# Ledger of designs, part 15: peptides against a protein of PDB entry 1EBD

Target 1, 138 residues: chain A of PDB entry 1EBD
Amino acid sequence: KASYEGKVAAEAIAGHPSAVDYVAIPAVVFSDPECASVGYFEQQAKDEGIDVIAAKFPFAANGRALALNDTDGFLKLVVRKEDGVIIGAQIIGPNASDMIAELGLAIEAGMTAEDIALTIHAHPTLGEIAMEAAEVAL

## One batch from the design tools (peptide; made by RFdiffusion4, then SolubleMPNN)

Design b1_p10_4_s1 (from b1_p10_4 with A1P E8Q)
Fold by OpenDDE base, seed 3:
Structure b1_p10_4_s1 (fold): chain B 138 residues (1-138), chain A 10 residues (1-10)
Amino acid sequence: as target 1 above (138 residues)
Amino acid sequence: PVVGPVGQAL
């Protein structure tokens, strides 16, 4: 947020057209384990009357997390049940701060859990956990 | 955008 606002301000001062568009803003806490979120939490979607699937996959089942001996936490996808569209994601675990960007892109593009499940992820990577959580949502 | 604006509520 602040870095993006600084860019928009610099562009405006330079006389370039620029707009602040705040869509799917990631929230990150650089704790151990890291925490990241984008889009809806499961309860926020329910409070708005959206019927959702909360698909959860643990880092303890991820091959890269096992190889790193860093298996605490999980990825959660919040999927709209009507059409399978991803509307939120939460990550607690290794590299959560960087991994949230894939899911932010998926939400912005209107991707489904099927789109992520059918995307080939490199093996072994932490990123495969997004594919595994998407498969749980199907 | 399919979802938003979504606030930074943790």
Scores: peptide ipSAE 0.015, ipTM 0.479, DockQ to the pose 0.316
Fold by OpenDDE base, seed 2:
Structure b1_p10_4_s1 (fold): chain B 138 residues (1-138), chain A 10 residues (1-10)
Amino acid sequence: as target 1 above (138 residues)
Amino acid sequence: PVVGPVGQAL
């Protein structure tokens, strides 16, 4: 948020057309394990009357997390049930602060869980957890 | 997180 708004302000001062337009702003806590979130939490969507699927995949089921001996946590996708659009994501685990960027992109672009599930992720990576959670949402 | 409008399917 602040960095993005600062860039838009700098571009506007430089005489370039720029606007602050975003669907969601990520939040990160650099703890051990890391915590990241973008878009809706499951309860926020429910409180707004959105019917959602909450798909959860654990780091303990990921080959890269096992190879790193760092298997604590999970990824959760919040998917709108009517059309499969990803509206939120939460990650607790290693590299959650970087992994949230893919899901921020997916939400900002209006992508579905199917779009992520059908995207080839490199093996073995922590990024595959997003793909696996998307498959759970189908 | 700060949430904007819900995205539309492509």
Scores: peptide ipSAE 0.016, ipTM 0.425, DockQ to the pose 0.134
Fold by OpenDDE base, seed 4:
Structure b1_p10_4_s1 (fold): chain B 138 residues (1-138), chain A 10 residues (1-10)
Amino acid sequence: as target 1 above (138 residues)
Amino acid sequence: PVVGPVGQAL
């Protein structure tokens, strides 16, 4: 947020057209395991009256996480039931800080769980957990 | 080279 707002402000001062229009701002904690979140938490969506599916997939079932011997945590997708649109994601586990960017892109683009489930992820990768969680949401 | 969905571990 602040770094990007600073860039937009600098571009505006330089006479370039710029906009700050974000649906989703990522939050990252560089702990062990890493924690990342973007968009709605399940409870926040419920408190706003959004009917959601919370699809959860564990790193213990991810082939790359097993190969790395780093299987703590999970990915959770928060999917709006009406249209299957992804409105939030949480990752606790290996590479969560980088993996959240895929889900941030998906939320900003208004993508569905089906869009991610139909996206081929390289095998074996940590990123496959997003596809697996999206399949759980279908 | 076209890389398929299965990566080679190098």
Scores: peptide ipSAE 0.055, ipTM 0.556, DockQ to the pose 0.022
Fold by OpenDDE base, seed 1:
Structure b1_p10_4_s1 (fold): chain B 138 residues (1-138), chain A 10 residues (1-10)
Amino acid sequence: as target 1 above (138 residues)
Amino acid sequence: PVVGPVGQAL
């Protein structure tokens, strides 16, 4: 956020048209395990009257997490039930701070859980958990 | 349930 706002301000000072337009802003806590979030939490969507699917997949079922002996936590997708559009994601676990970027891209592009489920992820990777969580939402 | 593609193993 602050770094991107600084870029927009620099572009505006340089006389270039620039806007801060976000569908989703990532938040990261560099704890152990790491925590990352983008878009809606499940409860926020429910409080706004959005019918959602909360698809959760555990790192304990991820082949790369098992190989690393770091299997604590999960990925959660918050999917709008009307159209399957991803409106939020939360990750608690290994590499959550970097893995949230894929889901931030998906939300900004208006992608569905089907789009993620049909995206081939390399096996075994931590990122593969996004595909597995998307399959839970179908 | 739609089955997604199997990820490429190297």
Scores: peptide ipSAE 0.051, ipTM 0.601, DockQ to the pose 0.025

Design b1_p10_4_s2 (from b1_p10_4, 3 letters changed)
Fold by OpenDDE base, seed 2:
Parts: C-alpha cells; sequence; structure tokens
Structure b1_p10_4_s2 (fold): chain B 138 residues (1-138), chain A 10 residues (1-10)
C-alpha cells in the first residue's frame, strides 16, 4: 500500500498520468510462523451477504514443507460460489509473506479457483499449496 | 481485463 501510493505520487509529480486503484491490499506479519492476508476474510464476505467457499490446505500435506521440516499452518482461499472468483486469501506458515503475492495477483486480476488449479506449479514448492487449496475450492 | 471491486459480481 504505502510503497505503491508513493510510486503513484512520484509518477504524478513527474507529470505522468497515474492513479491509485487497487482491489486487493496485502497485509503481512513477519512472525514465526509468518502471517499474510489479501482480500476478504470468510466472515467479512458472509457479513456482506456473499456466499463463499472457504478452501483450506495445510502445510503438513506439502512436499516442500515436509522437506524443510517446517509444516506449521495452512493456506485458506475465500472463493465466491456463484462464479468461482477468488476474493480473499489467508496464509499462516513458512514463506507466507512471499506466497501471498500470487494470490494478490489472482484477486486483482479477477481469477477463479479453476485458473489457479489449472496453473502448473513447480514441484516440490510451497507455491503448490495455493494450487491444492484451489482444487479443494472446485 | 477490467476487474470490478472485490466482493462485486464480475
Amino acid sequence: as target 1 above (138 residues)
Amino acid sequence: PVVGPVGQPL
């Protein structure tokens, strides 16, 4: 957020047309395990009357997390039921601060859980957890 | 593509 707004402000000062327009702002806490979130939480979507699927996949089921001996936590996707669009994601686990970027892109682009599920992820990676959570949402 | 705000139908 602040870095992006600062870039837009610098471009505007330089006489370039730029606007702050964003659908999803990531939030990160560099704890152990790391915490990251983007878009809606499941309860926020429900409170707005959005019918959602909350798909959860644990780090303990991921081959890379097992190989790293760091299997704490999970990824959660919040998917709108009517069209399968990803509207939120939460990650608690190793590398959550970097893993949230894919899901921030997916939300900002209006991608579906199917788009992520059908995207080839490298094996073994922590990124596969996003793919696996997307498959759970189908 | 034009994407609507999060929480709106596309």
Scores: peptide ipSAE 0.014, ipTM 0.407, DockQ to the pose 0.110
Fold by OpenDDE base, seed 3:
Structure b1_p10_4_s2 (fold): chain B 138 residues (1-138), chain A 10 residues (1-10)
Amino acid sequence: as target 1 above (138 residues)
Amino acid sequence: PVVGPVGQPL
């Protein structure tokens, strides 16, 4: 956030048109396990009258997390039911601070749960949990 | 330049 706002401010001072998209700005807590979020929480979407699917997949079912002996937590996708578009994501678990970037890209691009479910992830990786959660949303 | 809404819903 602060580094991104600093870039926007520098571009504005230089006379370039710039705005900050606060919807796709990640929030990270470097705890153990790590916590990351981007876009809507499930309750925020409901409070705005958006009908959503909350698709959740646990790290305890991820092959890489098992191999690392680090299986605490989950990934959650918040998917708009009308069109299958991903509007939010939350990760509690290993490497959540880096893994949230894929989901931030998906939200900015207007991608669906189907787009992620059809994307081949390398096996075994922590990133496969995004594909598995997307399959739960279908 | 970056372009995006400030505090707009999706």
Scores: peptide ipSAE 0.009, ipTM 0.431, DockQ to the pose 0.118
Fold by OpenDDE base, seed 1:
Structure b1_p10_4_s2 (fold): chain B 138 residues (1-138), chain A 10 residues (1-10)
Amino acid sequence: as target 1 above (138 residues)
Amino acid sequence: PVVGPVGQPL
């Protein structure tokens, strides 16, 4: 956020058009386990009257997390039921601070859970948990 | 999880 705001401010000062309203600002807590979030929480979407699927997949079922002996937490996708569009994501677990970027991209691009489920991830990776959570949303 | 080739896309 602050780094991005600094870039936007520098670009505006340089006379570049500030023309991108971002929908998805990531929030990260560098705890153990790490916590990351982008877009809607499930309850926020419900409070706005959005019918959502909260697709959750645990790191305890991820092959890379098992191999690393770091299986605490989960990924949650918040998916709009009407069209399958991802509107939020939360990660608690290994590499959450970096993994949230994929989901931030997906939200900003208006991608669906199907788009992520059909995206081939390398095996075994922590990133596969996004694909597995997307499959839960289908 | 589906088991695929190590270090490859599934």
Scores: peptide ipSAE 0.046, ipTM 0.698, DockQ to the pose 0.022
Fold by OpenDDE base, seed 4:
Structure b1_p10_4_s2 (fold): chain B 138 residues (1-138), chain A 10 residues (1-10)
Amino acid sequence: as target 1 above (138 residues)
Amino acid sequence: PVVGPVGQPL
């Protein structure tokens, strides 16, 4: 947020058209395991009256996480039931801080759980957990 | 070399 707002402000001062208009601002905690979030938490969506599916997939079932011996945590997708649009994601686990960017892109683009489920992820990767969680949401 | 995804769905 602040770094990006600073860039936009600098671009505006330089006479370049720029805007900050984002729905999906990531939040990251560089703990062990890492924690990342973008968009809605399940409870926030419910408190706003959004009917959601919370699709959860554990790193213990991810082939790359198993190969790394780092299987703590999970990915959670928050999917709007009406249209299948991804409105939030949370990751606790290996590489969560980088993996959240895919889901931030998906939310900003208005992608569905089906869009992610049909996206081929390289095997074996930690990123496959997004695809697996999207399949749970279908 | 760009190795495209070795996609086999399990």
Scores: peptide ipSAE 0.053, ipTM 0.613, DockQ to the pose 0.023

Design b1_p10_4_s3 (from b1_p10_4 with E8Q A9P)
Fold by OpenDDE base, seed 4:
Structure b1_p10_4_s3 (fold): chain B 138 residues (1-138), chain A 10 residues (1-10)
Amino acid sequence: as target 1 above (138 residues)
Amino acid sequence: AVVGPVGQPL
């Protein structure tokens, strides 16, 4: 956020029209395990009257996490039931700080859980957990 | 894609 706002400010000073208007701003905590979030939490969506599916997949079932011996946590997708659009994601686990960017892109693009489920993820990778969580939401 | 606000109908 702040670094991106700094870029927009520099572009504006240089006479380029620029705006920061994002649906989803990522939040990251560089703990062990890492925590990342983008868009809605499940309860926030419910409090706003959005009917959601919370699809959760554990790192303990991810082949790369097993190979790394780092299997703590999970990925959660928050999917709007009406149209299958991803409106939020939370990751607790290895590489969560980088992996949240795929889901940030998906939310900003208005992608569905099906779009992620049909995207080929390399095997075995940590990122494959996004596909697995998307399949749970179908 | 053209996307509305998160949580709103498209």
Scores: peptide ipSAE 0.014, ipTM 0.430, DockQ to the pose 0.094
Fold by OpenDDE base, seed 1:
Structure b1_p10_4_s3 (fold): chain B 138 residues (1-138), chain A 10 residues (1-10)
Amino acid sequence: as target 1 above (138 residues)
Amino acid sequence: AVVGPVGQPL
């Protein structure tokens, strides 16, 4: 947030208007387990009258998390039911602070849960949990 | 890509 706001302000002052207004600002808490969020929470979407699927997948079912013996938490996708577009994501678990970037990209690009589900993730990785949660949303 | 605000139709 602050680093991005500083960049946008510097670009504006320099006469380089950004043609890209970003809608998804990540929030991270470097706790154990880490917490990350981008876009809508499920309740925020509902409060705005958006019909959503909340697709949740646990790190306890992720092959890399099992191999690391670090299986606490989950990934949640907030998917708009009308068109399958990802509008939010929350991660509690290993590397959540880095893993949220994929989902931030997906939200900013207007990607669907199908787009993520059809994206090949390397095996075994923590990142596969995004694919698994996307498959739950289909 | 240029997309509309999150929660809006694309």
Scores: peptide ipSAE 0.014, ipTM 0.427, DockQ to the pose 0.099
Fold by OpenDDE base, seed 3:
Structure b1_p10_4_s3 (fold): chain B 138 residues (1-138), chain A 10 residues (1-10)
Amino acid sequence: as target 1 above (138 residues)
Amino acid sequence: AVVGPVGQPL
């Protein structure tokens, strides 16, 4: 946030059009396990009157996480029921700080859970957990 | 480009 706001301020001073979009700003905590979030939490969407599916998949069922012996946590997608659009994501687990970027891109692009479920992920990778959580939302 | 926050150590 602060680094982005500083960039927007510098661009505005330089006379460039710049907008602050807060929808897909990631939040990351470098704990063990790592924590990352982008967009809506399930409760925030409910408090705004959005009917959502919270699709959750555990790292204990991911082939790469098993091979690394690092299986703590999960990925959660927050999906709007009306149209299947992804409006939020949370990751607790290995490489969460980097993996949140795919889901930030999906939210900014207005992608659905179906778009992620139909995207081929390399096997075995931690990133496959996004595809597995998207399949749970269908 | 959206530049994220600096990560927080716990």
Scores: peptide ipSAE 0.023, ipTM 0.497, DockQ to the pose 0.147
Fold by OpenDDE base, seed 2:
Structure b1_p10_4_s3 (fold): chain B 138 residues (1-138), chain A 10 residues (1-10)
Amino acid sequence: as target 1 above (138 residues)
Amino acid sequence: AVVGPVGQPL
């Protein structure tokens, strides 16, 4: 948010057309394990009357997390049930601060859980947890 | 992409 708003302000001062317009703002806590979130929490979507699927996949089921001996936590996708569009994500686990970027892109682009599930992720990576959580949402 | 305004429901 602040870095993006700073770029837009700098571009506007330089005479370039730019606007602060965004759907999803990532929030990160650099704890151990890391915490990251983007878009809707499941309860926020429900409070707005959105019917959602909350798909959850644990780090303990990921080959890279096992190889790193760091298996604490999970990824949660919040998927709009009517059309399968990803509207939120929460991650607690190793590299959550970097892993949230893919899901921020997916939300901002209006991608579905199917789009992520059908995207080839490198093996073995923590990024595969996003793919696995997307498969759970189908 | 067409991006919704900040605080608009998705």
Scores: peptide ipSAE 0.008, ipTM 0.437, DockQ to the pose 0.146

Design b1_p10_4_s4 (from b1_p10_4 with E8Q)
Fold by OpenDDE base, seed 5:
Formats: C-alpha cells, sequence, structure tokens
Structure b1_p10_4_s4 (fold): chain B 138 residues (1-138), chain A 10 residues (1-10)
C-alpha cells in the first residue's frame, strides 16, 4: 500500500493524475499460517447488498499440502451469485502470500469461478486449491 | 499499462 500510494503521489505532483481504480488490493500477514486477502470479504459483500456464494476448500484436502505436512487453513472465494464473477478471496495456509496473486489477477480481470475451475493447475500443487474452491462455487 | 498495487503487509 504505502509504496503504491507514494507512486500515485509522485505522479500527481508531476501533473499526471493517475486515476487507477483497483477492485482488489492484496493484504498479507506473514504469520504461521500465512494469511492473505484480496477484494471483498463475504460479510462486506453482504453489507453492500451483493448476493454472494462463499466457496471454501480446506488445505487438508489438497495433495501438495498433505505431502508438505502443512494442512492448516483454507481458501475461500467470494463469488457474485448473479454472474459467477469472483469479487474476493481469502487464504489462510501454506504460501498464502504468493497464492493470493492468482486470485488478485482473476478479480482484476473480472473472471468467473468457471474460468478458474476450467484452468488446469499442475498436480500436485497448492495452487489446485483455487481450482477446487472454484468448483465448489459452481 | 495498469501497474498493480504493492501488497499491504500488516
Amino acid sequence: as target 1 above (138 residues)
Amino acid sequence: AVVGPVGQAL
């Protein structure tokens, strides 16, 4: 956040108003397990009157997480029910800080849960959990 | 090019 705000401020000072309206700013906590979030939380969407599907998949069901003996937590997708568009994601678990980038891309691109579900993820990987959560949203 | 935001670390 601060580094991005610094860039926007520098561009504004230079007389180039960059209006970048981002749907999704990632937030990361480098804890054990790691926590990451992008876009809407389920409750925030509900408070704004958005009808959402909250699709959750646990790392305990992910083959790579099992192989790593790191199965704590889950991925949650927040999917707009009207059109299946992903509007938020939360990850608690292994590599959450890096894995949030795929979902940040999906949200900024206006992708659906179907788009992620139809994306081939390598097996076994932690990234498959995004595909599995997307399948839950269908 | 839309340059994505730098993530927020807490």
Scores: peptide ipSAE 0.026, ipTM 0.515, DockQ to the pose 0.215
Fold by OpenDDE base, seed 1:
Structure b1_p10_4_s4 (fold): chain B 138 residues (1-138), chain A 10 residues (1-10)
Amino acid sequence: as target 1 above (138 residues)
Amino acid sequence: AVVGPVGQAL
């Protein structure tokens, strides 16, 4: 928020129309395990009357997390049922602070769970958990 | 520490 708001303000002052209202602002907690979120939580979407799929995949099933012996937590996608669009994501686990950026990009671009599921992730990586959670949403 | 683009609570 503040860093982006500062950039938008600087661009506006410089006479460049910052025509990009970001819909998805990431929140990160550098704990052990790390916590990250972007877009809707499942309950927030439900409270707004959005019918959602909450697709969850555990780091305990991720090949890279197993190889690192760091398997605590999960990734959750919040997917709108009507069109399969990703409207939120939460990560608790290894590298959550960096991994949330892919999902922030997906939300801002209006991507679907299918778009992520069909994106080839390198094996073995922590990032594969986004693909695995997207496959759960299909 | 919470470090995002500063200012959203989970």
Scores: peptide ipSAE 0.028, ipTM 0.614, DockQ to the pose 0.126
Fold by OpenDDE base, seed 2:
Structure b1_p10_4_s4 (fold): chain B 138 residues (1-138), chain A 10 residues (1-10)
Amino acid sequence: as target 1 above (138 residues)
Amino acid sequence: AVVGPVGQAL
């Protein structure tokens, strides 16, 4: 927040249009395993009357996580069922703090689970877990 | 601690 507010202030001083308006602010816990979240939790969406698909994929099914011998946790996508738009994500696992950035981008851009599922991810990477979770949401 | 997009605790 503060660094972004600093950029907005610098852009405003430079005469560029800038706004502090995010659909999603990431939250991270640098624990072992790491925890990251962006957008809606499944229960928050339900409490607002949004019909959601909660797609979950485990790190234990990922080739990179297996190769690293670090397979704890999962990625969860929260997908709006009406249109397939990603509205939230939660990650518990290795590198969750970096992996959340793709999903933050997807939410801010109004992307669908199909958009992520059809995006080629490098093999083997932890990033493929986002693609696999998106495929589960289809 | 939970940290925001700039490493600040939430």
Scores: peptide ipSAE 0.026, ipTM 0.580, DockQ to the pose 0.099
Fold by OpenDDE base, seed 3:
Structure b1_p10_4_s4 (fold): chain B 138 residues (1-138), chain A 10 residues (1-10)
Amino acid sequence: as target 1 above (138 residues)
Amino acid sequence: AVVGPVGQAL
């Protein structure tokens, strides 16, 4: 956040039009395992009266995580039931800090769980866990 | 430009 606000301020001082968009701001904890989140948590969506599916897939079932011997944690998608649109995601596990960017893009673009489930991910990769969690939401 | 936020380290 602060470095982004600093760039917007520098652009404004330079006379360039800048907008601050705070839709899908990622939050990351560089722990072991890493933690990342973007958009709604399941409870936040429920507290706002949004009917959601919480689709969860474990790294223990991911082929790349098994090959790395790093299988702790999971990916969770928060999907709006009305239209299947992804409104939030949480990752606890290997490379969560980088992997959250795909899900941030999906939320910003208004993508559905079906859009991710139909996207071919390379095998074996950690990124396949997003596809697997999207399939759970269908 | 729409600039993107630096990840919040919690």
Scores: peptide ipSAE 0.024, ipTM 0.515, DockQ to the pose 0.204

Design b1_p10_5_s1 (from b1_p10_5, 7 letters changed)
Fold by OpenDDE base, seed 2:
Structure b1_p10_5_s1 (fold): chain B 138 residues (1-138), chain A 10 residues (1-10)
Amino acid sequence: as target 1 above (138 residues)
Amino acid sequence: SRLAEFKARL
């Protein structure tokens, strides 16, 4: 967020139009395990009257996490039921700080859970957790 | 999306 705001400020100073009002601003806490979030939390969506699916997939079910012996945590997708559009994601687990980037891209692009589920992810990777959570949301 | 367009052609 702060780095992006700095870039927007530099663009404005250079006389270029720029925008800061994005829905999918990632938040990261570099704890052990790492925590990352982008877009809506499930309860925020519900409080706004959005009917959502909260699809959860644990790191313990991922082949890469098992191979790394680091299986604590989960990924949660917040998916709007009406059209299957991803509106939020939360990750608690190893490499959550990097894994959130794919989901930030998906939210800003207006992608559905189906779009992620149908995207081939490399095997074995932690990135497959996003694909598996998307399949749960279908 | 590319995927949506592909799916619509199936």
Scores: peptide ipSAE 0.244, ipTM 0.832, DockQ to the pose 0.043
Fold by OpenDDE base, seed 3:
Structure b1_p10_5_s1 (fold): chain B 138 residues (1-138), chain A 10 residues (1-10)
Amino acid sequence: as target 1 above (138 residues)
Amino acid sequence: SRLAEFKARL
């Protein structure tokens, strides 16, 4: 957020059109394992009266995580039940800080769990876990 | 999107 706002300020100083219009701000903790989040947590959605599916898939079942011997944690998708739209995501595990970007894009674009499930992810990759969690939400 | 169009044809 701060880096993005700094870019907007620089563009304004240069006399270029600029806009601050964003919905999903990622949050990252560079711990071991890494933690990343974007959009709603499951409980936040429930507290607002949104009926959600919390689709969880463990890194222990991911082929790349197994090959790297780094299988702690999971990916969770928070999916609105009414229309299947992804409204939040949490990752605890390897490369969570980078992997959250795909899910941030999905939320900003108004994508569904089906959209991610039908997107071919390379095998074996850590990113494939997003596809697996999306399939759980269907 | 391309994907939405694809889904509509399934």
Scores: peptide ipSAE 0.194, ipTM 0.815, DockQ to the pose 0.047
Fold by OpenDDE base, seed 5:
Structure b1_p10_5_s1 (fold): chain B 138 residues (1-138), chain A 10 residues (1-10)
Amino acid sequence: as target 1 above (138 residues)
Amino acid sequence: SRLAEFKARL
């Protein structure tokens, strides 16, 4: 966010029109385990009257996480029930800070849980957990 | 989209 706001400011100073109007601004905490979020939290969506599915998949069920002996946490997708569009995601676990980028892309592109579920993720990978959570949302 | 076309073939 701050880095992008700095870019927008530089563009404005250079005389180019620019705006910050993103649905999916990632937030990351480099803790152990890492925490990452983009878009809506489940409760935020509910508070706005959006009917959502909160699809959660644990790292304890991920083959790569098991192989790394780092299985704490989960990935959560917040999916709008009306159309299956992903409107938020949260990750607590290994490589959450990098893994959130796929989900930020999915949200900004207006992708559905089905779109992620039908995207082949390599086995075994941490990234595969996004596909697994998407399948839960179907 | 490519994915929409892919889905149509499934």
Scores: peptide ipSAE 0.192, ipTM 0.841, DockQ to the pose 0.040
Fold by OpenDDE base, seed 1:
Structure b1_p10_5_s1 (fold): chain B 138 residues (1-138), chain A 10 residues (1-10)
Amino acid sequence: as target 1 above (138 residues)
Amino acid sequence: SRLAEFKARL
């Protein structure tokens, strides 16, 4: 957020029109394990009356996480039941700070869990866990 | 999206 606001300010100084339009702002904590979130938490969606599926997949079942001996945590997708659109994601685990970017892109683009499930992810990778969680939501 | 367009052709 702050770096994006700095870019908007620089564009304004240069005389270019720029706007801050936030749909999905990532939040990251560089702890061990890393924590990352974008969009709705499951309870936030429920409190707003959105009927959601919370699809969770553990790093303990991810081939790359096993190979790295770093299997703590999970990925959670928050999927709107009405249309299958992804409205939030949380990651606790290895490389969460970078992996959240795919899910931020998916939310901003209005993608469904099926769109992620049908996207080929390289095997074995940590990022493949997003596809696995998306399949859980189907 | 590209995937949405693909699905629409099925």
Scores: peptide ipSAE 0.190, ipTM 0.822, DockQ to the pose 0.048

